# Designs tried in a protein design run: peptides against a protein of PDB entry 4KTY. Part 185

Target 1, 266 residues: chain A of PDB entry 4KTY
Amino acid sequence: YVLNDIGVIFYGEVNDIKTRSWSYGQFEDGILDTCLYVMDRAQMDLSGRGNPIKVSRVGSAMVNAKDDEGVLVGSWDNIYAYGVPPSAWTGSVDILLEYRSSENPVRYGQCWVFAGVFNTFLRCLGIPARIVTNYFSAHDNDANLQMDIFLEEDGNVNSKLTKDSVWNYHCWNEAWMTRPDLPVGFGGWQAVDSTPQENSDGMYRCGPASVQAIKHGHVCFQFDAPFVFAEVNSDLIYITAKKDGTHVVENVDATHIGKLIVTKQI

## One batch from the design tools (peptide; made by RFdiffusion4, then SolubleMPNN)

Design b2_p25_7_s4 (from b2_p25_7, 13 letters changed)
Fold by OpenDDE base, seed 4:
Structure b2_p25_7_s4 (fold): chain B 266 residues (1-266), chain A 25 residues (1-25)
Amino acid sequence: as target 1 above (266 residues)
Amino acid sequence: SPSDSLPYKLDLQEIRKKFKEKLAK
């Protein structure tokens, strides 16, 4: 998980899984220097740089440009006139080197690009890491661990009230580390996500969240376990919003989110 | 660069429709 400099990223649909190669290039010239530069830009003290928990959390924040002039600017509006379309990237090296050279955020990325660059960052710093693709990935924006889908009285989805969303797929990372800050057994793979999705205690970052904890329903543990849990295990709650302002739960779909989570296990 | 499909937000109306159909079985 550290030595491989070329990887595979899964994407597409659950019934039509596709793969693309991604060059991590963690051993390429200038990449380690860039990773150190990233931590410098984050004003990360030296003591924290040896702690994979802190490093992965900082990396989660810094791989995206939000808040801190980090590496990548996300774009989801299909307008990429001032940079490189996300689909044009084939690896992390050019992105990281551009960031180091320009000292400005690089345009543009989406989830797999963020995940690719973040994977390079983690591996470069000696943290075992892999990219994970979650199909039917939920985005809970109010931290209630469920996907609230509001319906009109006629049964149609009220898009105005429905703020939560489900993506056909989303990519993030898992990083291997011990978690002395958590109860015994919750070390190992930790979910971390550099795609700016939700604010986490003041910054657009996510994780590390214990995969084991999440699998066992322990969402009370730092960091951002509720959000990650929701991504992979949210129930779809269909709620009729009555004209009088009352809400009635019509249906609960507990089988739709996180239908498939794929990662290269090597 | 390889052609890829961008992630997209699913149609929740369609999801519900399929869910209801499943429940009816």
Scores: peptide ipSAE 0.582, ipTM 0.891, DockQ to the pose 0.726
Fold by OpenDDE base, seed 2:
Structure b2_p25_7_s4 (fold): chain B 266 residues (1-266), chain A 25 residues (1-25)
Amino acid sequence: as target 1 above (266 residues)
Amino acid sequence: SPSDSLPYKLDLQEIRKKFKEKLAK
């Protein structure tokens, strides 16, 4: 979880699981220095740099460029004219070194690229980390722990009203740490995500969220447990928005989200 | 739906259709 500098990232479909290699390169020249530079750019106090809770949370913010001119700019519109297509990256080293050299965000990334770079960051700093792929990953954008799918009266999805979405797959990270800020038993693997999805207390960041807490439905535990919970366990709520403004729940699908969560066991 | 390495947002209409079909069984 710390020593491996080459990894495998799962992607594709739940019924057609694919793998891609990713070079983390945490031991390559300049990479550790770059990770320290990232924390410098975040203006992180020296006293906090030894705390994996703080480090992982800062990392989740800084690996994406939003808010703080962090490492990677995301692009999901298939337009990569001003940078490198996400699929062209094969590892973290070039990205991190470019960031350090240019001191500007690197273009472009998507979830597995964010996860790859974030994994390098965590491992460089001595935090055991792995990449996790969630198939049928929900994106709840109103923090109500469910996927609200609005329907027209004819039964068709109203794309204008429906803001929540489901990805075929999404990648994020799990970092190993104790959680003295949580009740006993909720240390261990913590979900952290550097892909900019939702604002968390003023920044696009996510986690650390206790995997055990999520597993047992303890969404009140910091950080961002409700969002992570929704990614893996939210119900799809199909709601008819009638012309008179009333809402009627037509269907509830509790079996679709988070069908498979995959990670490499070293 | 694209068949490549890139993630994509699922067609919610299709998901609902499949769900309803499942319920009908």
Scores: peptide ipSAE 0.584, ipTM 0.892, DockQ to the pose 0.640
Fold by OpenDDE base, seed 5:
Structure b2_p25_7_s4 (fold): chain B 266 residues (1-266), chain A 25 residues (1-25)
Amino acid sequence: as target 1 above (266 residues)
Amino acid sequence: SPSDSLPYKLDLQEIRKKFKEKLAK
């Protein structure tokens, strides 16, 4: 759960799964201190620091730099002029120690980097955690549990109207905890995500969302269950936007999103 | 589509094309 300081992260394509090593380094000098510092920067009260629900939610917000000067700045434009390219990182230690010393967000990360650092954070604080890779991962930006793909009348995708997207893969975390705030049976693994994707009640954060709840379609359970559900189970809805402003559903594809979810118990 | 260690957004038009071809069979 929390003892293994080296892990494996899955990436690549659904038909060509690849792995990369990641050093979590939760026992290295200064790492636990840095994790406590992160919670201090979040202004988290002391009473809440023993609650894995609150800790994991705060962590999902603070591992990204948005809103609160958190740990990592994301970059997806292939321009990394003022920092380290995401692919150059091999573990969490250098990132966390740089954050602690500079007291400024570290550049740059993408999903697996966010997940790696977040995994260290959770494990340092005694929360069992693992990294999850979702292939054909949907990003629903309007919280309707669908991937709305708008088409021109000629059949081409209208990129201006289409806000939702599908990634070949996306990484996030699962944290183990009880959920006394939910009905019986929905504790255990909880999805949490520190990659800044959508605003959740005023901050870029995600989770904890009960994996069991999501598997059984209980998207009404806190936190952010609809978003996580959409990542793994959205239907692709192809809609023709006509010149007169009317919308016509052309196709519904329920076979592509969330084809494979991979995790390794570390 | 790019093939590297970085994640990327899929071509939705290509996905639709493949889906339609599958339905036609």
Scores: peptide ipSAE 0.589, ipTM 0.894, DockQ to the pose 0.609
Fold by OpenDDE base, seed 3:
Structure b2_p25_7_s4 (fold): chain B 266 residues (1-266), chain A 25 residues (1-25)
Amino acid sequence: as target 1 above (266 residues)
Amino acid sequence: SPSDSLPYKLDLQEIRKKFKEKLAK
């Protein structure tokens, strides 16, 4: 519910699901103003601010610091010397207020932090939103809707050639909106992701992608449907890269990606 | 504070091993 300022975020393993509390604080002093400030920093026209499609797409870009000096700097190398470790955050309020005050990106976030802040942003602006957790979440690096895992001739994974990866879990958001830009039936929940993963038309952003479209295998619709589809439904393709340059498909695993998608009902 | 686990990239070789074992059953 949009009035609930405290949420639950699922994480951990598919066979050991855990929850953590997150304070969205969308009604706290200064938070709405900060969300408006974020749109100002994005140089978003006033005419577009009433369009949840545009707002959610801008939000997906601006909640991460890449490209546009947005809200959060991601860090995944376990080095957090110049900021707050991602695990130390308990809610969106401190992050957003720091961003507003300093006018500089806040360090540091990971997926659930990005999702938490993004959820606050969306709810502040009147867009129904929730956080979703995908276990065995694929990261397709080359937009081919599959996970290419390259093997040495001895069967070991070639980490240099393998660019795609699978996370034990990943968090992003779903935002509720109509999609007049899409065929009938593809409104409703839209996947949006502010964790910087892939470039989308020049910026690190993702969505809105129709959940209904993705669910039914329609990946031709804007925005970033192929990427989101791959996160939840890509096959693992094990390919032996031979010394002569030839590639041989050794195995295809269609059972591991997107084993469980969990969200709290609004 | 609750003990939180960070997301991590899975060992793809281990995943393959498990998959192959499943196929063998």
Scores: peptide ipSAE 0.588, ipTM 0.893, DockQ to the pose 0.716

## One batch from the design tools (peptide; made by RFdiffusion4, then SolubleMPNN)

Design b2_p26_1_s1 (from b2_p26_1, 13 letters changed)
Fold by OpenDDE base, seed 3:
Structure b2_p26_1_s1 (fold): chain B 266 residues (1-266), chain A 26 residues (1-26)
Amino acid sequence: as target 1 above (266 residues)
Amino acid sequence: DEVVEQHELPDSYFVDLLKELKKKKE
């Protein structure tokens, strides 16, 4: 079903899983050309375009508008005055064609929109890809593999100290490829994410990170394995910030983040 | 189908969660 141009994206809540149809349209007119245009905009060398590692990494950067005037502008503030609400999109085709025509980032997307467009991009270029939804997805922004929740003595969250966050759900992609740059056994599905979350060596991009490596706790392998690992495995660390400036760990919850990960079978 | 937008969990979610966890430990 790698050739299927219509997919299903999981979203909602862990106790109320929902599905949304998404038209990838990788075979529709102009879509392949647009994908090539995206790589052109990224100034990707021709020699690298045959390498799925490089292509997926470039794609993860270019599907979001940050840094490089890529495809989609994200918005999570429920303010979509200058574009299309993320929920209004039903597929990748309109987004990609608009990008190609206007040569400007398209507004707006959230994780499933990014994942949908990225899935089209990957499939267009011959890379098997699927969308993965992670419920209670952590956003670790200090690379400590934890979700640190700082609390005041009164029990309220200290928003100033609490830098990490958790998405109700988050969608990203897995791309199938060999990883000759990694030890044997870490090829196959690679996590890649085009939703702009964290800077990776100068750009908002993520992956490819070996799913097998992440599964077995190997976070030392390129690319962005610690971040992906944290998305699905972060412990919730409740830390009370006392008035005297000391921090005390009050509780640790190792079961909440990444409680459910869902993907359509390929 | 109504689309549930992606959003960060509010502070209150974690406060409530912690309260529940504390109760379970009792």
Scores: peptide ipSAE 0.559, ipTM 0.894, DockQ to the pose 0.840
Fold by OpenDDE base, seed 1:
Structure b2_p26_1_s1 (fold): chain B 266 residues (1-266), chain A 26 residues (1-26)
Amino acid sequence: as target 1 above (266 residues)
Amino acid sequence: DEVVEQHELPDSYFVDLLKELKKKKE
């Protein structure tokens, strides 16, 4: 885990699973110093830097540039005119060193880039971490644990009313830690996500959310468990929006979201 | 190796999926 500086990231489609090599480079010169610099930029107090709960939460915020001029700027517009296309990155080292040198957010990243850099950050600080890929990953943006798909009467999707979305795939991280702030049994792997998706108490961050709690349907525990749960277990709710303003549930699919979740054991 | 970028599923995906589900129920 912490000692592995090269990894594999799963991506692609559920019917066309692909793997990508990623160099974490947590032992390369300047990388640890950069991770400390990231925490400095976050104005994280010294007392919290030894707490993996606080560190992982701060990391999830700081690896993305939103709110705090963190490490990576996300882009999904397929232009990438003022930086490096997400697909061009092969590891975390160049990104982190550029951030340290320029002291400005690095362009650009998508989920696997965020997850790769975040994995380096966690491992540098002694937190066991791995990358998880979720195929058919839901983005529930109204916190109802559903993927609401609004349809016109003719059967087409009403894009204006449909606010939720589904990624073909999404990568985030799991970090190993104890959770004394949670009931016994909910330590271990914690989901953390640095890809800017949803606001969490004022910042674009996510986690740590107990994987064990989520697996057992406990979404009431901090942090962001409902959001992570929805990513992997949202029901697809097809709702017909009638002209008179009424909504009718047309169909429910409870098996599509999170159809496949892949991670390496080490 | 071909790199496939992350993207949101299009509206047409869900329309087609729903059609398939309805056919299976018939």
Scores: peptide ipSAE 0.568, ipTM 0.900, DockQ to the pose 0.887
Fold by OpenDDE base, seed 5:
Structure b2_p26_1_s1 (fold): chain B 266 residues (1-266), chain A 26 residues (1-26)
Amino acid sequence: as target 1 above (266 residues)
Amino acid sequence: DEVVEQHELPDSYFVDLLKELKKKKE
């Protein structure tokens, strides 16, 4: 169990790593009550609340506002007129208490805000958790475990054909738990992500995905292992789209995605 | 506590990266 109520989040660029403090405040008044309220809003039964697998998966869904009027609304367009800019938050407490009071999603968050709030949620419920930052984090949209970059014949990117994207950095969480639903050896740290990126069986959620499974390429293990694997291990595939409709692989880079993954030692 | 916002890498990043990659292979 992690008792730290103040943490460090890594961000920036791989060649210019930066850190910021984040107040989790899992022991502050009203925070545990808010976490229970979140599970109530998710209509999670009492029996499931003792299962870290179910709790972390529900948390990954409920910390974002999509689908279920969860805690945070994401915004990446640099327009924050109807709320608080993501960079203005310094911790989870104000966000969670605002959510509990208003009973409406709080605006706005980006990956580190989602991860910060999710970390508080997990720790409040007795689940050891930490924030992980992945530099050059891929977003595979078609589940082929590749980052496909389509190029015009002149060398420019064809934005219409290129559906996948790469974040300069992305933060998510790792939660410590046993995985009796997986083979022996795949418990321990599990990747969970509350930043809304992809639909997972009907909801914007992600995980828990076994870190050990991802490390060893076992993408068949629940939950969302292929997506998490792609975030950290996708090959960059440069494909030239010819005028005649043919596609030619121009180059492959297997070293760029997930070039650096950083987490605070706990 | 200035925070750099999360953003998607622009198209130009990959164009430049490919050029560098090709140069290394030459």
Scores: peptide ipSAE 0.567, ipTM 0.901, DockQ to the pose 0.853
Fold by OpenDDE base, seed 4:
Structure b2_p26_1_s1 (fold): chain B 266 residues (1-266), chain A 26 residues (1-26)
Amino acid sequence: as target 1 above (266 residues)
Amino acid sequence: DEVVEQHELPDSYFVDLLKELKKKKE
């Protein structure tokens, strides 16, 4: 997971799974230096740079441009006039080198671009990492571990009552590390996500969240376990919003979110 | 290969999904 400089990223739809190659380039000239520069920009203490927990969390924050003028600016509105369309990137190297040279955020990325760059960052720093693709990935905005779908009495969806959403697919990273800050058994793969989705204690970052903890429903463990849990295991809750202001749960679908989670094993 | 961009599922997707769910309950 550290030595492979070329990877495969899964995307598309659950019934039409697609793959693309991604060049991580963690061994190319200037890349390690750029990763160190990223940590410098984050004003990360030297003492923390040897701690994969801190490094992965900082990386999660810094790979996105929000809050701290990090590496990548996300765009999901098909407006890419002032940069490179997310689909045009084929690897991390050009992005990271541009960031280092310009000292300004690079435009633009979506989840797989964020994940690709983040994967390079982690691997450069000796942290085993892989990219995970989740199809029907929920974005729980109100931290209730549900994907709320509000319906009018006539059956139409009222999207104004929630900011919850579902991505057709979403890519994030898993990083291998021990978690001495967690109970025994919750080390190993940790979910980390550099795609700016939610504010986590003051910054757009996510993780590290113990995959084992998430798997067993332990959402009380740092960091951002509830959010990651919701991404892969949220129930679709269909709620009828009545005219009198009352909400009635009409249906629950526990099988749709996180229907397929794919990661490269090699 | 054309890259499928990441996007949020539209409301209509869930409306259709709900219809299917209701059919299963019948």
Scores: peptide ipSAE 0.554, ipTM 0.900, DockQ to the pose 0.850

Design b2_p26_1_s2 (from b2_p26_1, 18 letters changed)
Fold by OpenDDE base, seed 1:
Structure b2_p26_1_s2 (fold): chain B 266 residues (1-266), chain A 26 residues (1-26)
Amino acid sequence: as target 1 above (266 residues)
Amino acid sequence: EEVEEQHVLSDDYFVELKKKLEEEKK
């Protein structure tokens, strides 16, 4: 998880799973220096740089450009005129070196690009890391651990009534570390995500969230466990919005979100 | 068509999904 400089990222849809190669290049010239530069830009205290909890949290913030002029600008509107289309990237090296040279955010990324660059960052700093792909990945925007789907009385979906959404797939990272800040047993793999999705205590960042805690339904632990839990376990709640303003739950689907979660075993 | 880019599932997707769910309950 540290030595491998090339990997496979899963993408596509649950009924049409695809794989793409990604060159992490953590040993390439200038990459480690760039990772240190990223931490410098974050104004990270030197004493914190040895703490994988702090490093992974800072990394989750800095790999995206939001808030702090971090590494990558996301784009999901199929307009990439002022940069490189997300699908054109084949690895982390060119992105990181461009960031270091220009000292400006690099355009553009989507989840697997963010995850690829973040994986390089973690591995460069000696943190074992892997990429995870979640199919039917929920984005819970109102922190209720549900994916709300509002219906009109005629049965049509009204997506304007909620900010919740579901990705066809989403990639994030798992980083291996001890968690002395959590109860015993919740160390090991920690979910961290650099794709800008939700604000976490003032910045677009996510994690580290204990994978073990999430698997056992413990969402009360730092950081961002409820959000990560919702990505993989949210129930689809079909709610009919009546003309009188009342809401009625019509159906619940507890099996669709997080239907398939895959990672490369190395 | 190959789906490469990440995208948000459409409203129509959930309409069809709900129909399937209702059929399975019958």
Scores: peptide ipSAE 0.556, ipTM 0.891, DockQ to the pose 0.726
Fold by OpenDDE base, seed 5:
Structure b2_p26_1_s2 (fold): chain B 266 residues (1-266), chain A 26 residues (1-26)
Amino acid sequence: as target 1 above (266 residues)
Amino acid sequence: EEVEEQHVLSDDYFVELKKKLEEEKK
């Protein structure tokens, strides 16, 4: 995992799965220096830099530009006039070197770009890492572990009431580490996500969340387990908002979110 | 819309999905 400098990222739709090549370039000149620079910008204590839990959490915050002038600015509105379109990137090296040179966030990224850069960061620092793609990835915005879809009486979606959303696909990372802060058996792969989605204790970051804990429904374990659980296992709840102000659950779909989760073991 | 890009599923998607779900429950 640490030694492979070229990877494959899955994207597209569940019924039209696509792959793209991504050059991580963790051994290229200046990349390790840039990763150290990222930790310096985060003002990370030297004592914490040897702890993969702290490093991966800091990385999840710093790979995105929010809060801390981190590496990448996200854009999902198809307007990329002040930078590079997310689809134009082919690897992490150019992004990281631009960040190091300019000392300003690089434009622009979407989930696979964030995941690609974050994968390089983790591997540079000796943390085994891989990219995971989740098709029909839920974004729970109110921390109730559900995807609430509010409908008008005519069957149309009430966009004002519907705060949650679903990505066609979403990419994040899994990092391999021990978790002495968790019960035995919840080490190994940990979900970490640098795409800015939700605020976690004051910053746009996510993880590390134990993959084993998520699989067994242990959402009480740090960090951000409820959010990651919701991404892969939220029920679609169709709620009709009646004119009298009452809400009625019309349908529940427990099979759609996280229908397919794919990772390439490189 | 470019299939390569990550995007939020539309309202229409869920309306149609609900219809399919209702049909499957019959």
Scores: peptide ipSAE 0.576, ipTM 0.899, DockQ to the pose 0.681
Fold by OpenDDE base, seed 4:
Structure b2_p26_1_s2 (fold): chain B 266 residues (1-266), chain A 26 residues (1-26)
Amino acid sequence: as target 1 above (266 residues)
Amino acid sequence: EEVEEQHVLSDDYFVELKKKLEEEKK
């Protein structure tokens, strides 16, 4: 008898919030073995496999295929000819079992697919985890903790002047753990993200970042706190790029990014 | 784009957003 844990993932728009079911399947046959296989592929030593900090960080790297031929290949270009469209997945089991069988990255995922698979991975390894959806999720590419929107002198947006972007929504995970590597009070929920967004010290990974630290503006704490902070709290900075190369801040919107963050409690 | 898929907000989105912001400052 198999107990499948089915979750709900929020997506869509802030004014049109939608939900989808996701079967985590952490108790299904072969899933735990696959999670161990993932850690084997990551060449994770045995001593680290009991440390949720290390496990979650490795997981954030390995659930995406970048760098290490991890589990999922992301695609956001609406071209899914060589795999399964992200929207077609209904759970983690098929993805993980395919990965284990083929020993090759599975195509394709987007944020909720990454988050779903990562949630299974974490739960399989005894780490309490949940999925978080952030609407108007910023991608700070230059690590300045703001979302830069460059304008030409005529007022038109010039997106070529920045690599910053905003997702309509983005899903990542929060994992529950102690953080002895951080000051007291910054344990508990840690943001971890397996969607390949930014390089973190040589690999596409993110977290664990203390949610409490981020809430209190402590972005100096490992791992990737500035990036996660920016995802949920970046100011929109409208900057006019002058012909002479100078930049003038025209407007600031501190209310748009991270307008709604939704998570279902375990 | 599929309704379910996440996507990067367009430049036009921010143009309109900026206009709204400017109106609120009046």
Scores: peptide ipSAE 0.558, ipTM 0.888, DockQ to the pose 0.711
Fold by OpenDDE base, seed 3:
Parts: sequence; structure tokens; C-alpha cells
Structure b2_p26_1_s2 (fold): chain B 266 residues (1-266), chain A 26 residues (1-26)
Amino acid sequence: as target 1 above (266 residues)
Amino acid sequence: EEVEEQHVLSDDYFVELKKKLEEEKK
């Protein structure tokens, strides 16, 4: 998970799983230096740079441009006139080198681009890392661990009330580390995500969240475990907004979100 | 490109999904 410089990222649909190659290039000239530069831009103390917990959390913030002029600008509106379409990237090297040279965020990325660059960052710094793809990935916006779908009485979605959303697929990273800040057994793979989705204590970042903790429903542990849990385990709650202002739960689907989680075994 | 790109599932998707769910419960 550190030495492999070429990877495979899963995407597409659950019934039509696709793969794309991604060159991490962690050993390419200038890449390690760029990763160090990223930490410099984050003003990360030297004492923290040896701590994978701190490094991965900083990385999750800095790989996206939000808040801190980090590496990548996300775009999901199919308008990429001021940069490179996300699908055009084939690896992390060009992105990181452009960031280092321009000292400005690189346009544009989507989840697999963020995950690819973040994977390079982690591996460069000696943190074992892999990319995970979650199909039907929920974005819980109100931190209730549910995907609330509000419907009008006619059956149409009430977009004003519906704050949560679901990605067809979403990619994030898992990083291997000990978690002395958590109870015994919650080390190992930690979910970290650099795709800007939700604010975490003032910044668009996510993780590290213990995969073991999440699997066992322990969402009280730092960092961002509730959000990651919701991504993979939210129930779809269909709520009809009545004309009288009442809300009625019409249906619950506990099987749709996180139907398939895929990662390459290395 | 649309097949490759990450996107938020549409409102119509969930409307249809709910219908399927209701049918399965019958």
C-alpha cells in the first residue's frame, strides 16, 4: 500500500462496475517535495508531521482547495472551462506539480481525483493508504445519520426540504495507523476523505475515522465518524410533507445506501 | 463522460426507487 505507484479506482454503477487506472507517482521527482510543501502551506508544526493522525487530517483538508487554498478545486456541474475536466486526469503527478509551481489550487477534481491525489500524499509520507469506492454514497447534511427524502403529497421530491443527497458513487481513502487516542481495537484502517463535502470543526475535511469503530456502530469516536457512518449505512427515509405541515414517514429503505464498497487488494 | 463522472442521484431516481420498494413490499 506504499510501494505501488499505479492503482485502480472503481467507479460507475453498482450493476456496471468500472475501473480506471491511476498513477500515484509517489516516487516521481518533486512529488515528495510537493507533499512537504502542502504541509508547509497548512502551517503544520514539525512535531505533528510524524503523527499519521495529524498528517492524514491535515491532508484531508489540504487536498481540497476550500478554506486553505489547497490542491484541488472540485466541480460537479459539468462546466470545466477554467481548467481540466476531472476525467482528463490520469494520475497525481501533474496535479501536484502544477500546484507546487503555480501555488494555486488546480482545477478540477471529483472524488476519484481527490482520492488519487490524497493517496499519493499519504503514501509519500509513509502512510499505507488505499482508495475505497462506495456505491450509493449518502451525504448526510444534518448529521442525523439518515438520508431524509421529503416528498410532496403528489409523490414528487420536495427539494427545499430535502437537504441530504446521495452520490451514485463516492471515493475516499483508508489510511493505516495506530489510534492511541481511541480505545484498543480501533486502530488499523482509518477512513479519510479529501473531497469537500462537510465542514468538520471549521474546515472541509474528514477523518481519520476508525473503520472498525464504524463497522461496529461506534460513531462517537473522532474524527467525523458519524459522517462516514452515514455515507455507508444511512437509511433512506421517505417522508411525505403534508399540506397541514405534518411529516409522515411513508417508507424506509435500509438496504440501498452503501450497497457495495470496493477497494483494490494490494 | 456522464457515465464516468460522479453525480448526485436525481429526484426522479428516488421517486422510482420508492415505487419499486412499495411493489416489493406487496
Scores: peptide ipSAE 0.574, ipTM 0.900, DockQ to the pose 0.716

